# Designs tried in a protein design run: peptides against a protein of PDB entry 3J47. Part 21

Target 1, 121 residues: chain A of PDB entry 3J47
Amino acid sequence: IRLTNQLKSLKGLQSKLKDVVEYLDKVINKELPINHTILGKLQDVFNLLPNLGTPDDDEIDVENHDRINISNNLQKALTVKTNDELMVIYISNLVRSIIAFDDLIENKIQNKKIQEQRVKD

## One batch from the design tools (peptide; aimed at target 1 L3 Q6 L10)

Design b2_p19_3_s2 (made by RFdiffusion4, then SolubleMPNN; its pose is not in this set)
Fold by OpenDDE base, seed 2:
Structure b2_p19_3_s2 (fold): chain B 121 residues (1-121), chain A 19 residues (1-19)
Amino acid sequence: as target 1 above (121 residues)
Amino acid sequence: SLKELLKQLEEEIKKLEEL
């Protein structure tokens, strides 16, 4: 009973992974628009996976070399994307700070002009 | 200061151009 339930759960996970692959293929083929929320959740799943590209030193089976390279390339691509996203957020916050400072300068200039007008009247 | 924020922006743009 317990083993049968675990096998059923594993088959359910395999089906869901297949659905994710089919979704990604449709996005790559431009059949579906890129959904950033789905891609973000997939990135979170991959970030929770153990580094499939750290060879534990004891079995360099030649067949694992292609899987290790794919995992390392995926992790590298995710790192680059994360850095680009963080940079866009940083620049956006910097621009917001500059605009807020410019508004402060303009408000001070306007207040000074109002004071100079009141001294002339 | 505004000057420091502009300098930071220029430095980040330069880093982007070097990538």
Scores: peptide ipSAE 0.037, ipTM 0.634, DockQ to the pose 0.015
OpenDDE base, seeds 1, 3, 4, 5: peptide ipSAE 0.030, 0.031, 0.021, 0.037; ipTM 0.621, 0.613, 0.534, 0.620

Design b2_p19_3_s3 (made by RFdiffusion4, then SolubleMPNN; its pose is not in this set)
Fold by OpenDDE base, seed 2:
Structure b2_p19_3_s3 (fold): chain B 121 residues (1-121), chain A 19 residues (1-19)
Amino acid sequence: as target 1 above (121 residues)
Amino acid sequence: TLKELLKQLEEEIEKLEKQ
């Protein structure tokens, strides 16, 4: 019973992984628009994968070397993209803080001018 | 201060240009 349930769960995961690959192929071929929410969730999945580029030093199987290199290059590309997206968000928040501070200065200058006019009447 | 926020923006832009 337990082993049969684990095998059923693994087959279900394999089917979902195939659906994800088919989705990515359609996005690469521009058949579907890029969904940033789906890409973010895929990126989270890749960040939770064990580092596929460190086989413990005891089985350099030459047939897996190309798959390991592709995985490492993908992880590196996803890390660079994540850093660039985080930097754009950081700069955007900094610019918003600068604008909000400038608006506060302008509002104080206008309020001061209104008070100086009311003292002259 | 506004001057300090502008300086932080310039420093972060300069870091991005060096990458």
Scores: peptide ipSAE 0.046, ipTM 0.692, DockQ to the pose 0.016
OpenDDE base, seeds 1, 3, 4, 5: peptide ipSAE 0.046, 0.038, 0.045, 0.041; ipTM 0.701, 0.675, 0.687, 0.682

Design b2_p19_3_s4 (made by RFdiffusion4, then SolubleMPNN; its pose is not in this set)
Fold by OpenDDE base, seed 1:
Structure b2_p19_3_s4 (fold): chain B 121 residues (1-121), chain A 19 residues (1-19)
Amino acid sequence: as target 1 above (121 residues)
Amino acid sequence: SLKKLLEDLEEEIKKLELK
């Protein structure tokens, strides 16, 4: 029950983030105008997610370099009054990385559920 | 708070798709 509710909440989050990426892609492709209210709210979302770029100190794996680069690119896009287009690109790439991380979490939760089922049989 | 911010984002995206 608790794990199923976490999976449902995570799938809901993934769907929402996907819709945001699709919007940002339409803005990058000049199909829709830039909405500064949406960009401001995305910045607020990322400011509430402090852990997306902190390497946990304990695993030297090659994935840390790309995650550090994404965090640095976001911080640079937020700190520098860069061209609105560059900011949209960096935010879009970060949202894609969050979705990929969400898929990894979902895979870990599914694997844990499969292991728990195998221990009960 | 994060869930509400994401819901507010979806609402703004939907408003743009209707225009």
Scores: peptide ipSAE 0.058, ipTM 0.660, DockQ to the pose 0.052
OpenDDE base, seeds 2, 3, 4, 5: peptide ipSAE 0.038, 0.024, 0.039, 0.036; ipTM 0.659, 0.564, 0.644, 0.633

Design b2_p19_4 (made by RFdiffusion4)
Pose (drawn by RFdiffusion4):
Structure b2_p19_4 (pose): chain A 91 residues (1-28, 36-48, 72-121), chain P 19 residues (1-19)
Amino acid sequence: IRLTNQLKSLKGLQSKLKDVVEYLDKVIHTILGKLQDVFNLNNLQKALTVKTNDELMVIYISNLVRSIIAFDDLIENKIQNKKIQEQRVKD
Amino acid sequence: LEELLDEVTEQIDELEEEL
C-alpha cells in the first residue's frame, strides 16, 4: 500500500514535468513558483539523515524487542500443542 | 527538465517492478 501511494506521488511529478516542458515550448506561473519552493525544500536530507540514522536505530531496537516477545508467545503455543497431542495419544 | 523526467521515470519503473 505504501508503495502504491509513493508511485502515485511520483506519477504526478512525471506528468507535471511533461506538462511543464510542453508549456515552455509553447511560451517560446504560480505552478512554477510552487515547484521552485518544493525544490528548495535528498540533498538537504543528507545532513538531516545524520539524525534520522540515530532514530532509525531506535526503531530497529524496538522491532527486535517486539520480535522477542512474539517468539515467547510462540513457544507457549507450541507447548500447548504438544500437550494436546499427548492427551490425544493417551485417549 | 528532460533529464529530470528520465530520472523520475527510472524511479517509477523501479517502484512498478517492486509492485

Design b2_p19_4_s1 (made by RFdiffusion4, then SolubleMPNN; from b2_p19_4, 9 letters changed)
Fold by OpenDDE base, seed 1:
Structure b2_p19_4_s1 (fold): chain B 121 residues (1-121), chain A 19 residues (1-19)
Amino acid sequence: as target 1 above (121 residues)
Amino acid sequence: LEKLLEQVEKKIEELEKKL
């Protein structure tokens, strides 16, 4: 029961991360206009991300000791089997941010389709 | 982003092996 709920939440997160990648690809390909509100929320999501750098990225400036400790604890929660509760809290915050972002993506895709239809009519 | 997706996929696989 607890494990199946965690698995369902992770599958939901995986789906929403794919939707974010697809949105970014559409923005890069100029298929969608740049939306600063959407990009700002994506930046907030990335600022909550642990440093997912490989151990070979020796370029993280010493000015964020508290962010480094939080990042290391969150990275350890993602990589180490023993911190499933911190991972669930992190994922729950990330998923809430990504759901509120996905609703904006879908609304912008729909609004663009409606505008393109109105220009063709 | 891709590294996060990979970590989530790995964790899904680890949870599926425990179920």
Scores: peptide ipSAE 0.058, ipTM 0.671, DockQ to the pose 0.473
OpenDDE base, seeds 2, 3, 4, 5: peptide ipSAE 0.045, 0.037, 0.055, 0.027; ipTM 0.663, 0.664, 0.676, 0.660

Design b2_p19_4_s3 (made by RFdiffusion4, then SolubleMPNN; from b2_p19_4, 9 letters changed)
Fold by OpenDDE base, seed 1:
Structure b2_p19_4_s3 (fold): chain B 121 residues (1-121), chain A 19 residues (1-19)
Amino acid sequence: as target 1 above (121 residues)
Amino acid sequence: LEELLKQIEKKIEELEKKL
């Protein structure tokens, strides 16, 4: 039961992150206009992510000791077989942030398709 | 973003092996 719920939540997060990538690709390809509200919420998602960087870039800036500890704990929770409650908390915050703009992304994609159809008719 | 997706995929596979 607990494991099935975690798996379902994680599959949901994976789907929503794919929708974010698809949105960003459409914005880069100029298929969609830049939306600062969506980009602002995406920045909030990335600010809630501890740095997922591989340990191979030496910039230990000495002001982030608490962020480095949170980063290392989440990276360990993601990469190691720890059923870490920290991973569940961070994923839950990310899921909430991503769900809060997913409807906005989909509504913008649909509205653009409707406008392009109306210009062709 | 891609590395986050890959870590999530790995975790999904680990959870599916435990189910």
Scores: peptide ipSAE 0.042, ipTM 0.628, DockQ to the pose 0.407
OpenDDE base, seeds 2, 3, 4, 5: peptide ipSAE 0.022, 0.025, 0.022, 0.021; ipTM 0.608, 0.625, 0.582, 0.636

Design b2_p19_4_s4 (made by RFdiffusion4, then SolubleMPNN; from b2_p19_4, 8 letters changed)
Fold by OpenDDE base, seed 1:
Structure b2_p19_4_s4 (fold): chain B 121 residues (1-121), chain A 19 residues (1-19)
Amino acid sequence: as target 1 above (121 residues)
Amino acid sequence: LEELLKEIEKKIEELEKQL
């Protein structure tokens, strides 16, 4: 149950990020006007991303064998858990920013369609 | 952005292996 809800939320986030990529491609292709409010929120999203480092380049600086192994396993487990919890908080803030962005894109597309209809009438 | 999508995909696969 908890895992299925996390998976559903993450699949929802993945879908919304694909919608953001598609929006950026439409802006790059000049199909949509550049929206500085949209780009500003996207920058805020990227500035809130934790460094998406592959876990393979934290060279554990191996300087000091012998006496810290029990506190280091708990502190490393707490640091990994804290990094995972921070990553969940950052992802949650990203999700909120992306949802608020999608609503703003949809509202602007609707407003543009309404203006184009009013110019044709 | 593509890197973020790839990490989310990796996390989806990890969660699917735990299900």
Scores: peptide ipSAE 0.028, ipTM 0.628, DockQ to the pose 0.327
OpenDDE base, seeds 2, 3, 4, 5: peptide ipSAE 0.019, 0.018, 0.020, 0.021; ipTM 0.583, 0.596, 0.620, 0.623

Design b2_p19_5 (made by RFdiffusion4)
Pose (drawn by RFdiffusion4):
Structure b2_p19_5 (pose): chain A 91 residues (1-28, 36-48, 72-121), chain P 19 residues (1-19)
Amino acid sequence: IRLTNQLKSLKGLQSKLKDVVEYLDKVIHTILGKLQDVFNLNNLQKALTVKTNDELMVIYISNLVRSIIAFDDLIENKIQNKKIQEQRVKD
Amino acid sequence: EEYEELINEAEEVEDEFEE
């Protein structure tokens, strides 16, 4: 789902670029200003990425903890299944 | 693989805007 959404966003840019190129050919405004703003707004992320790296580490650790918890419950389920099997054999 | 392709496409579109 996230991927489809990202593709939609990129699609708009692609189409928007084509339109802009065609517009310029014809010319040979508000949208242009807006685009410029967006441009000014990955390069900048480079410095910002430094911080993101730290936050990514924290969210990785959290995921690991959740995986451990899920493994614990999984072991319990496996034990219950074994007990059920033993009871059936007895029967 | 799909994300890598998508990022490449996004970089290419950015370059085209810059040009």

Design b2_p19_5_s1 (made by RFdiffusion4, then SolubleMPNN; from b2_p19_5, 14 letters changed; failed a check: too like the target's own chain)
Amino acid sequence: IRLTNLLKELEKILEEFKK

Design b2_p19_5_s2 (made by RFdiffusion4, then SolubleMPNN; from b2_p19_5, 16 letters changed; failed a check: too like the target's own chain)
Amino acid sequence: IRLTNLLKQLNEILEQFKL

Design b2_p19_5_s3 (made by RFdiffusion4, then SolubleMPNN; from b2_p19_5, 14 letters changed; failed a check: too like the target's own chain)
Amino acid sequence: IRLTNLLKELKKILDEFKK

Design b2_p19_5_s4 (made by RFdiffusion4, then SolubleMPNN; from b2_p19_5, 14 letters changed; failed a check: too like the target's own chain)
Amino acid sequence: IRLTNLEKELKEVLEKFKL

Design b2_p19_6 (made by RFdiffusion4)
Pose (drawn by RFdiffusion4):
Structure b2_p19_6 (pose): chain A 91 residues (1-28, 36-48, 72-121), chain P 19 residues (1-19)
Amino acid sequence: IRLTNQLKSLKGLQSKLKDVVEYLDKVIHTILGKLQDVFNLNNLQKALTVKTNDELMVIYISNLVRSIIAFDDLIENKIQNKKIQEQRVKD
Amino acid sequence: EELLEEVTEQIEELEEEIE
């Protein structure tokens, strides 16, 4: 789902660029200003990425903890299944 | 035009990942 959403966003840019190229050919405004703003707003992320890297580490750790908890419950379920099997054999 | 090529490549990659 996230991927589809990202593709839709990039699709708009692709189409928008084509329109802009055609517009410029024909010319040979508000949208242009808006685009410029967006441009000014990955490069900049470079410095910002430094911080993101730290935050990514924290969210990795959290995921690991969740995985451990899920394993624990999984072990309990497996034990219950074994007990059920033993009871059936006894029967 | 260059930006359009780059964006096209990114879209192709995403389409492959969705498939």

Design b2_p19_6_s1 (made by RFdiffusion4, then SolubleMPNN; from b2_p19_6, 9 letters changed)
Fold by OpenDDE base, seed 5:
Structure b2_p19_6_s1 (fold): chain B 121 residues (1-121), chain A 19 residues (1-19)
Amino acid sequence: as target 1 above (121 residues)
Amino acid sequence: TSLLEQIEKQIEELEKQIK
């Protein structure tokens, strides 16, 4: 019973990981737009992942230490790159919101002018 | 009013992330 439940939970996690990979492939292929909320949640997952390059603390060979440092630097570089990508997406959304607000103001000014002309006729 | 206030808040948060 306990082992069967653990296996079921692990299969569930594997299915979810597959869905994430399929989503990323569609984004890379430009089939789907980048969703900042999904990307942020993926970053949270990567930041919570234990270093997938630390051998257990009992086998520090010099080769493993260099691989650990490279893995840590790569993880840090991926985190920084992902933060910069999220920032660019955020700025792009802000600019779109400003443009939409400007268009709304212009539409209100035009509607007011049309109403003032109709009251003079 | 609400949309302008949201934009101002977003600019302030962006400036805080850049500093």
Scores: peptide ipSAE 0.039, ipTM 0.663, DockQ to the pose 0.023
OpenDDE base, seeds 1, 2, 3, 4: peptide ipSAE 0.037, 0.039, 0.039, 0.037; ipTM 0.646, 0.663, 0.637, 0.636

Design b2_p19_6_s2 (made by RFdiffusion4, then SolubleMPNN; from b2_p19_6, 8 letters changed)
Fold by OpenDDE base, seed 5:
Structure b2_p19_6_s2 (fold): chain B 121 residues (1-121), chain A 19 residues (1-19)
Amino acid sequence: as target 1 above (121 residues)
Amino acid sequence: EELLKQIEEQIKKLEEQIK
C-alpha cells in the first residue's frame, strides 16, 4: 500500500515533467511565447532539486557522491544562470512598459494641445 | 534559447532517473 502510493505519486510527477518538456520544446521551436510565470515556477523547482539529491550523511555511496556533487553544482549553476536571465528579461519588459507608458503620456499631451488650439480658433 | 534547451535536457535526465 505505501510503496504503491509512492509509485503512483512518482508516475504523476513523471507525467507533469513530460508536460513541462513538451511546453519547453514548443517555446524553443517558437510555437509558443515564453511565459515568465512558468519559467519562475520551473526556477523554484530547480532551487528545490539540490535539497532532494543530498542523501542524509548516513547513506553516501562513494560512487554516488561525485555524481551527486556534479549534479548539485550543475543544478546550482543552471539556477543562477536562469535567475540572471529572468532578471534581464524582467528589466527589459519593465523598460518596454515604461517607454510605452511615456509614449501614451506624450500622445495624451499632444491630443490635449490640439483640442485647446481648436477651441481658440 | 540555449538556457531553455539546458533546462529541457536536465528535466529529461530527471525523467530518466524517475523511470
Scores: peptide ipSAE 0.035, ipTM 0.513, DockQ to the pose 0.048
OpenDDE base, seeds 1, 2, 3, 4: peptide ipSAE 0.031, 0.024, 0.022, 0.025; ipTM 0.534, 0.527, 0.493, 0.527

Design b2_p19_6_s4 (made by RFdiffusion4, then SolubleMPNN; from b2_p19_6, 9 letters changed)
Fold by OpenDDE base, seed 4:
Structure b2_p19_6_s4 (fold): chain B 121 residues (1-121), chain A 19 residues (1-19)
Amino acid sequence: as target 1 above (121 residues)
Amino acid sequence: HSLLEQIEKKIEELEKQIE
């Protein structure tokens, strides 16, 4: 019973990982638009995964080393992308603050003109 | 006004890419 449930859970995880790979392949092939929400969740998963790229120093299988390097390169690429997304959010907020400041300046200029007209009348 | 409107439009476009 316990072993069968573990095997079923592992098969379920394998199916989900396959769906993620198929999604990423479609994004790479430009068949689907980049969904940043999905990529952000994928990044969260990679950040929560213990470094799949620290080989326990005791299993030097050359095939595992290549998979580890691919995983580390992917994790690095995802980290860079996250930083770029955060930069875009920061710039967007900065520009909104500048716009709001410009609107405030224009409102003050208009109010000053109205007040100067009232003093001349 | 024209530059501000272009910046606002670009922000909205960037936000729509982040959602």
Scores: peptide ipSAE 0.037, ipTM 0.644, DockQ to the pose 0.022
OpenDDE base, seeds 1, 2, 3, 5: peptide ipSAE 0.037, 0.037, 0.024, 0.037; ipTM 0.649, 0.651, 0.584, 0.651

Design b2_p19_7_s1 (made by RFdiffusion4, then SolubleMPNN; its pose is not in this set)
Fold by OpenDDE base, seed 3:
Structure b2_p19_7_s1 (fold): chain B 121 residues (1-121), chain A 19 residues (1-19)
Amino acid sequence: as target 1 above (121 residues)
Amino acid sequence: LSLIEQLQKELEEQLKLLE
């Protein structure tokens, strides 16, 4: 039962890490601007990762089990919160990029129209 | 455009609540 819950938690974390990698790939490809708040939150996630992934501390007393479960629940809650924050920032940056692209298209259309008028005069 | 700008603003407000 403990191992199954740890594996389920790890699979959940792996899925979230995949979403983060997809975000980072878009930043590397210059599809999105670098956001330092995201990088800070990623560091927080990575600092919590070692504490989520040790199945081998089977030697610490039954009284610490409630503390370990509370710590795991807190770490999970922090990971979920961090992931939601990252997604909000990602979507905000994506929307900003789409707006900037739309403005660029409109400016190009207007410039073309002005040039076509100058050739007819 | 206007709907996208509204969504952007709402997301930016949510970000400020999380900081």
Scores: peptide ipSAE 0.030, ipTM 0.613, DockQ to the pose 0.031
OpenDDE base, seeds 1, 2, 4, 5: peptide ipSAE 0.019, 0.020, 0.024, 0.019; ipTM 0.480, 0.459, 0.532, 0.462

Design b2_p19_7_s2 (made by RFdiffusion4, then SolubleMPNN; its pose is not in this set)
Fold by OpenDDE base, seed 3:
Structure b2_p19_7_s2 (fold): chain B 121 residues (1-121), chain A 19 residues (1-19)
Amino acid sequence: as target 1 above (121 residues)
Amino acid sequence: SELIEKLLKELEEKKKLLE
């Protein structure tokens, strides 16, 4: 029972990984638009894989080494792209915050001038 | 503020380079 459930869960995971590969192929072929939320989740998965990027494991078959290199190149490419997009979002939010702060300062200066004029009258 | 305007301009230029 326990082993059968583990095997079923592993087969389910394998099917899901295949679906992800098929999705990425469609994005590469421009059949589907890029979904950044999906790419972000894929990055999280790659970051949780312990063996992506240790060239020093001398015991990995050449075929596994090539697959690891391909996966590392994909992870690196996705990481760079996501970092650039997050940087644009950060800059946009910073600009909005500065504009809001400038408007607040100007409003306070104007209100102070109005109060000073009312005291003189 | 003139300082804020300069900072905004610099940030907007950086934003444009990243898009």
Scores: peptide ipSAE 0.026, ipTM 0.566, DockQ to the pose 0.019
OpenDDE base, seeds 1, 2, 4, 5: peptide ipSAE 0.025, 0.024, 0.024, 0.026; ipTM 0.514, 0.595, 0.581, 0.532

Design b2_p19_7_s3 (made by RFdiffusion4, then SolubleMPNN; its pose is not in this set)
Fold by OpenDDE base, seed 2:
Structure b2_p19_7_s3 (fold): chain B 121 residues (1-121), chain A 19 residues (1-19)
Amino acid sequence: as target 1 above (121 residues)
Amino acid sequence: LQLIEDLKKELEKLKKELE
């Protein structure tokens, strides 16, 4: 019973992982818009993944340990790169919002000056 | 775009380790 439930849960996880890969393919192919909230949640999943290469400290052949460490270092490097790219996108959107706010203030000041001139004539 | 490709590649790797 317990083993059958674990195998069913694992198959369910594999199916969900396939659906996420298919979603990412649709985003790459521009069939779907980039959703930054989904990308951030995917990154959180990668940060919560136990190191896919720490089997408990009993009996791993030294030749597999180097491939596993390279795998974990690559995952960490890709996760850092992902954070930096998301941060640049966030800052770029913040800067665009500040510029649009400044343009709105300037337009309000100009409109007020035009109204004050029309009241003096 | 490159970010999404990198994430896809990591997910495909995780999928292979789960098989």
Scores: peptide ipSAE 0.038, ipTM 0.587, DockQ to the pose 0.042
OpenDDE base, seeds 1, 3, 4, 5: peptide ipSAE 0.032, 0.021, 0.022, 0.033; ipTM 0.585, 0.575, 0.593, 0.579

Design b2_p19_8_s1 (made by RFdiffusion4, then SolubleMPNN; its pose is not in this set)
Fold by OpenDDE base, seed 4:
Structure b2_p19_8_s1 (fold): chain B 121 residues (1-121), chain A 19 residues (1-19)
Amino acid sequence: as target 1 above (121 residues)
Amino acid sequence: EELTQQLEELKQEIQELLA
């Protein structure tokens, strides 16, 4: 029950993120006017994401320079002093974990159906 | 213009999360 509710909530989050992308596309394409109330609520959602504390300044891998620039641009765009890069990595890992759990559930359902079919033959 | 660029960067980041 609890795990199923978490998975359902998380699928709901993935659907909402897709709806946000579609909305942003329509705003960028000038199909919809800029709604500052929606953008403000989106900023509030990003502010509520866990501040996974700064990794200490000692692992600047050269491959992170573009991600740091995107994070700084997002931080400037959102006018938020949060570690948006770690937030993004955290959400990515959550989404990947959800997909992997969904695939695992589907594989278990299929395996159960195959076993039930083999008992009827 | 700057706001449109910021929205595109935000969109790209959310798309990378969904891939």
Scores: peptide ipSAE 0.032, ipTM 0.609, DockQ to the pose 0.057
OpenDDE base, seeds 1, 2, 3, 5: peptide ipSAE 0.024, 0.025, 0.026, 0.023; ipTM 0.639, 0.605, 0.626, 0.600

Design b2_p19_8_s2 (made by RFdiffusion4, then SolubleMPNN; its pose is not in this set)
Fold by OpenDDE base, seed 2:
Structure b2_p19_8_s2 (fold): chain B 121 residues (1-121), chain A 19 residues (1-19)
Amino acid sequence: as target 1 above (121 residues)
Amino acid sequence: SRLTNELKELQEEIQKLLE
């Protein structure tokens, strides 16, 4: 019973992975528009995967070396892309903070000018 | 201000890069 339920859950996961592959193929073929939310979730999944490129030293089958290199290159590319996206978000927040600070300075300057005019009248 | 306008333009360019 417990083993059968685990096998059923694994088959369910395999089906979901197939659906993800089919989605990615449609996006690559431009049959579907890029959905940034879905791509972000996929990046999160890949970031949670252990480094598939550090096989423990004991079974470096030469045939797995190419798959391991592809996986490492993909993980590295996803990490770079994520870092660039985070940098853009950071800069956007920084710009917003600078604008808010400039508006505060301008408001203080205007208030000072209004006070100086009231003292001259 | 001039600075606010320049920073708003930069914000719009950054937003285009996120699209």
Scores: peptide ipSAE 0.087, ipTM 0.762, DockQ to the pose 0.020
OpenDDE base, seeds 1, 3, 4, 5: peptide ipSAE 0.028, 0.071, 0.083, 0.025; ipTM 0.647, 0.751, 0.755, 0.612

Design b2_p19_8_s3 (made by RFdiffusion4, then SolubleMPNN; its pose is not in this set)
Fold by OpenDDE base, seed 4:
Structure b2_p19_8_s3 (fold): chain B 121 residues (1-121), chain A 19 residues (1-19)
Amino acid sequence: as target 1 above (121 residues)
Amino acid sequence: NELLNQLKELEQEIKELLE
């Protein structure tokens, strides 16, 4: 029950994030104008998210320094007034990373369910 | 809860712009 509810919530989040990416891609492609209200709300959303791509302090591998720098640069781009066009690009990349992470979590949950079913059979 | 509400508001605004 709990795992099914978590999976449902995750799928709902994934769908919403895909819609955000579609919008941002249209803005990047100059098919739609930049909407400052949407950008402001995206900033608010990302400010509520834990630092995406900060490894837990226990996995400081040298390869994580680039991920930490990317996360810090993205967070800095979200908190500092930058060029709105550049901000759209950074937000788009961040949202794509969140979707990829969401897909990973969904796959882990599905694999766990398959393993639990195999143990019951 | 706040994050979910902001995502819902964002989705609504995106829908209004894509219509």
Scores: peptide ipSAE 0.068, ipTM 0.665, DockQ to the pose 0.072
OpenDDE base, seeds 1, 2, 3, 5: peptide ipSAE 0.038, 0.040, 0.033, 0.033; ipTM 0.668, 0.673, 0.663, 0.663

Design b2_p19_8_s4 (made by RFdiffusion4, then SolubleMPNN; its pose is not in this set)
Fold by OpenDDE base, seed 1:
Structure b2_p19_8_s4 (fold): chain B 121 residues (1-121), chain A 19 residues (1-19)
Amino acid sequence: as target 1 above (121 residues)
Amino acid sequence: SRLQQELEQLKQEIQELLS
């Protein structure tokens, strides 16, 4: 029961992350306009995400030095200490940000579809 | 252009987390 609930929660998180990717693709393809509220949530995610890519692929924003240090510490927690409290904090905050972001994504996608239908009618 | 690059980077990082 407990393990099943954990797996269900993880699958739910995976689905929400896929929604984020879909939203980003729509914005990149100019199917959706830039929304400042959504961008704010994206920034929250950026601040939490460790650099998962190769050092050459990761653009280090010099303006966010303190955030980079925090991200690096969290990345070390993920990589070296999988049971570390910092990893737990990272994941918890990331999950909260993604959950909050998902509702905005769905609402904006739906609103755009409704507007497009109204223009065609 | 910078924002577009950042969005693409975020997308890639999320995809890496999902893999």
Scores: peptide ipSAE 0.028, ipTM 0.596, DockQ to the pose 0.059
OpenDDE base, seeds 2, 3, 4, 5: peptide ipSAE 0.020, 0.022, 0.023, 0.021; ipTM 0.576, 0.588, 0.547, 0.585; seed 5 fails the geometry check

## One batch from the design tools (peptide; aimed at target 1 L24 L39 L42 F46)

Design b2_p20_1 (made by RFdiffusion4)
Pose (drawn by RFdiffusion4):
Structure b2_p20_1 (pose): chain A 91 residues (1-28, 36-48, 72-121), chain P 20 residues (1-20)
Amino acid sequence: IRLTNQLKSLKGLQSKLKDVVEYLDKVIHTILGKLQDVFNLNNLQKALTVKTNDELMVIYISNLVRSIIAFDDLIENKIQNKKIQEQRVKD
Amino acid sequence: NDLLNELKDEVEKLENILNE
């Protein structure tokens, strides 16, 4: 789902570029200003990425912890299944 | 990146033409 959403966003840019190129050819406004703003707003993320890296590490650790918890419950489930099998054999 | 650069170039060219 996230991927489909990202594609939609990129699609708009692609189409928007084509429109702009055609518009320029014809000319040979507000949208242009807005685009410029967006441009000014990955390059900058470069410096910002430094911080993001730290935060990414934290969210990786959290995911690891959740995986461990899931494993624990999984072991209990497996034990219960074994006990059920033993009871059936006895029967 | 190329798409954004192309878009940026086209915007700059268009703004220059409009100013002239």

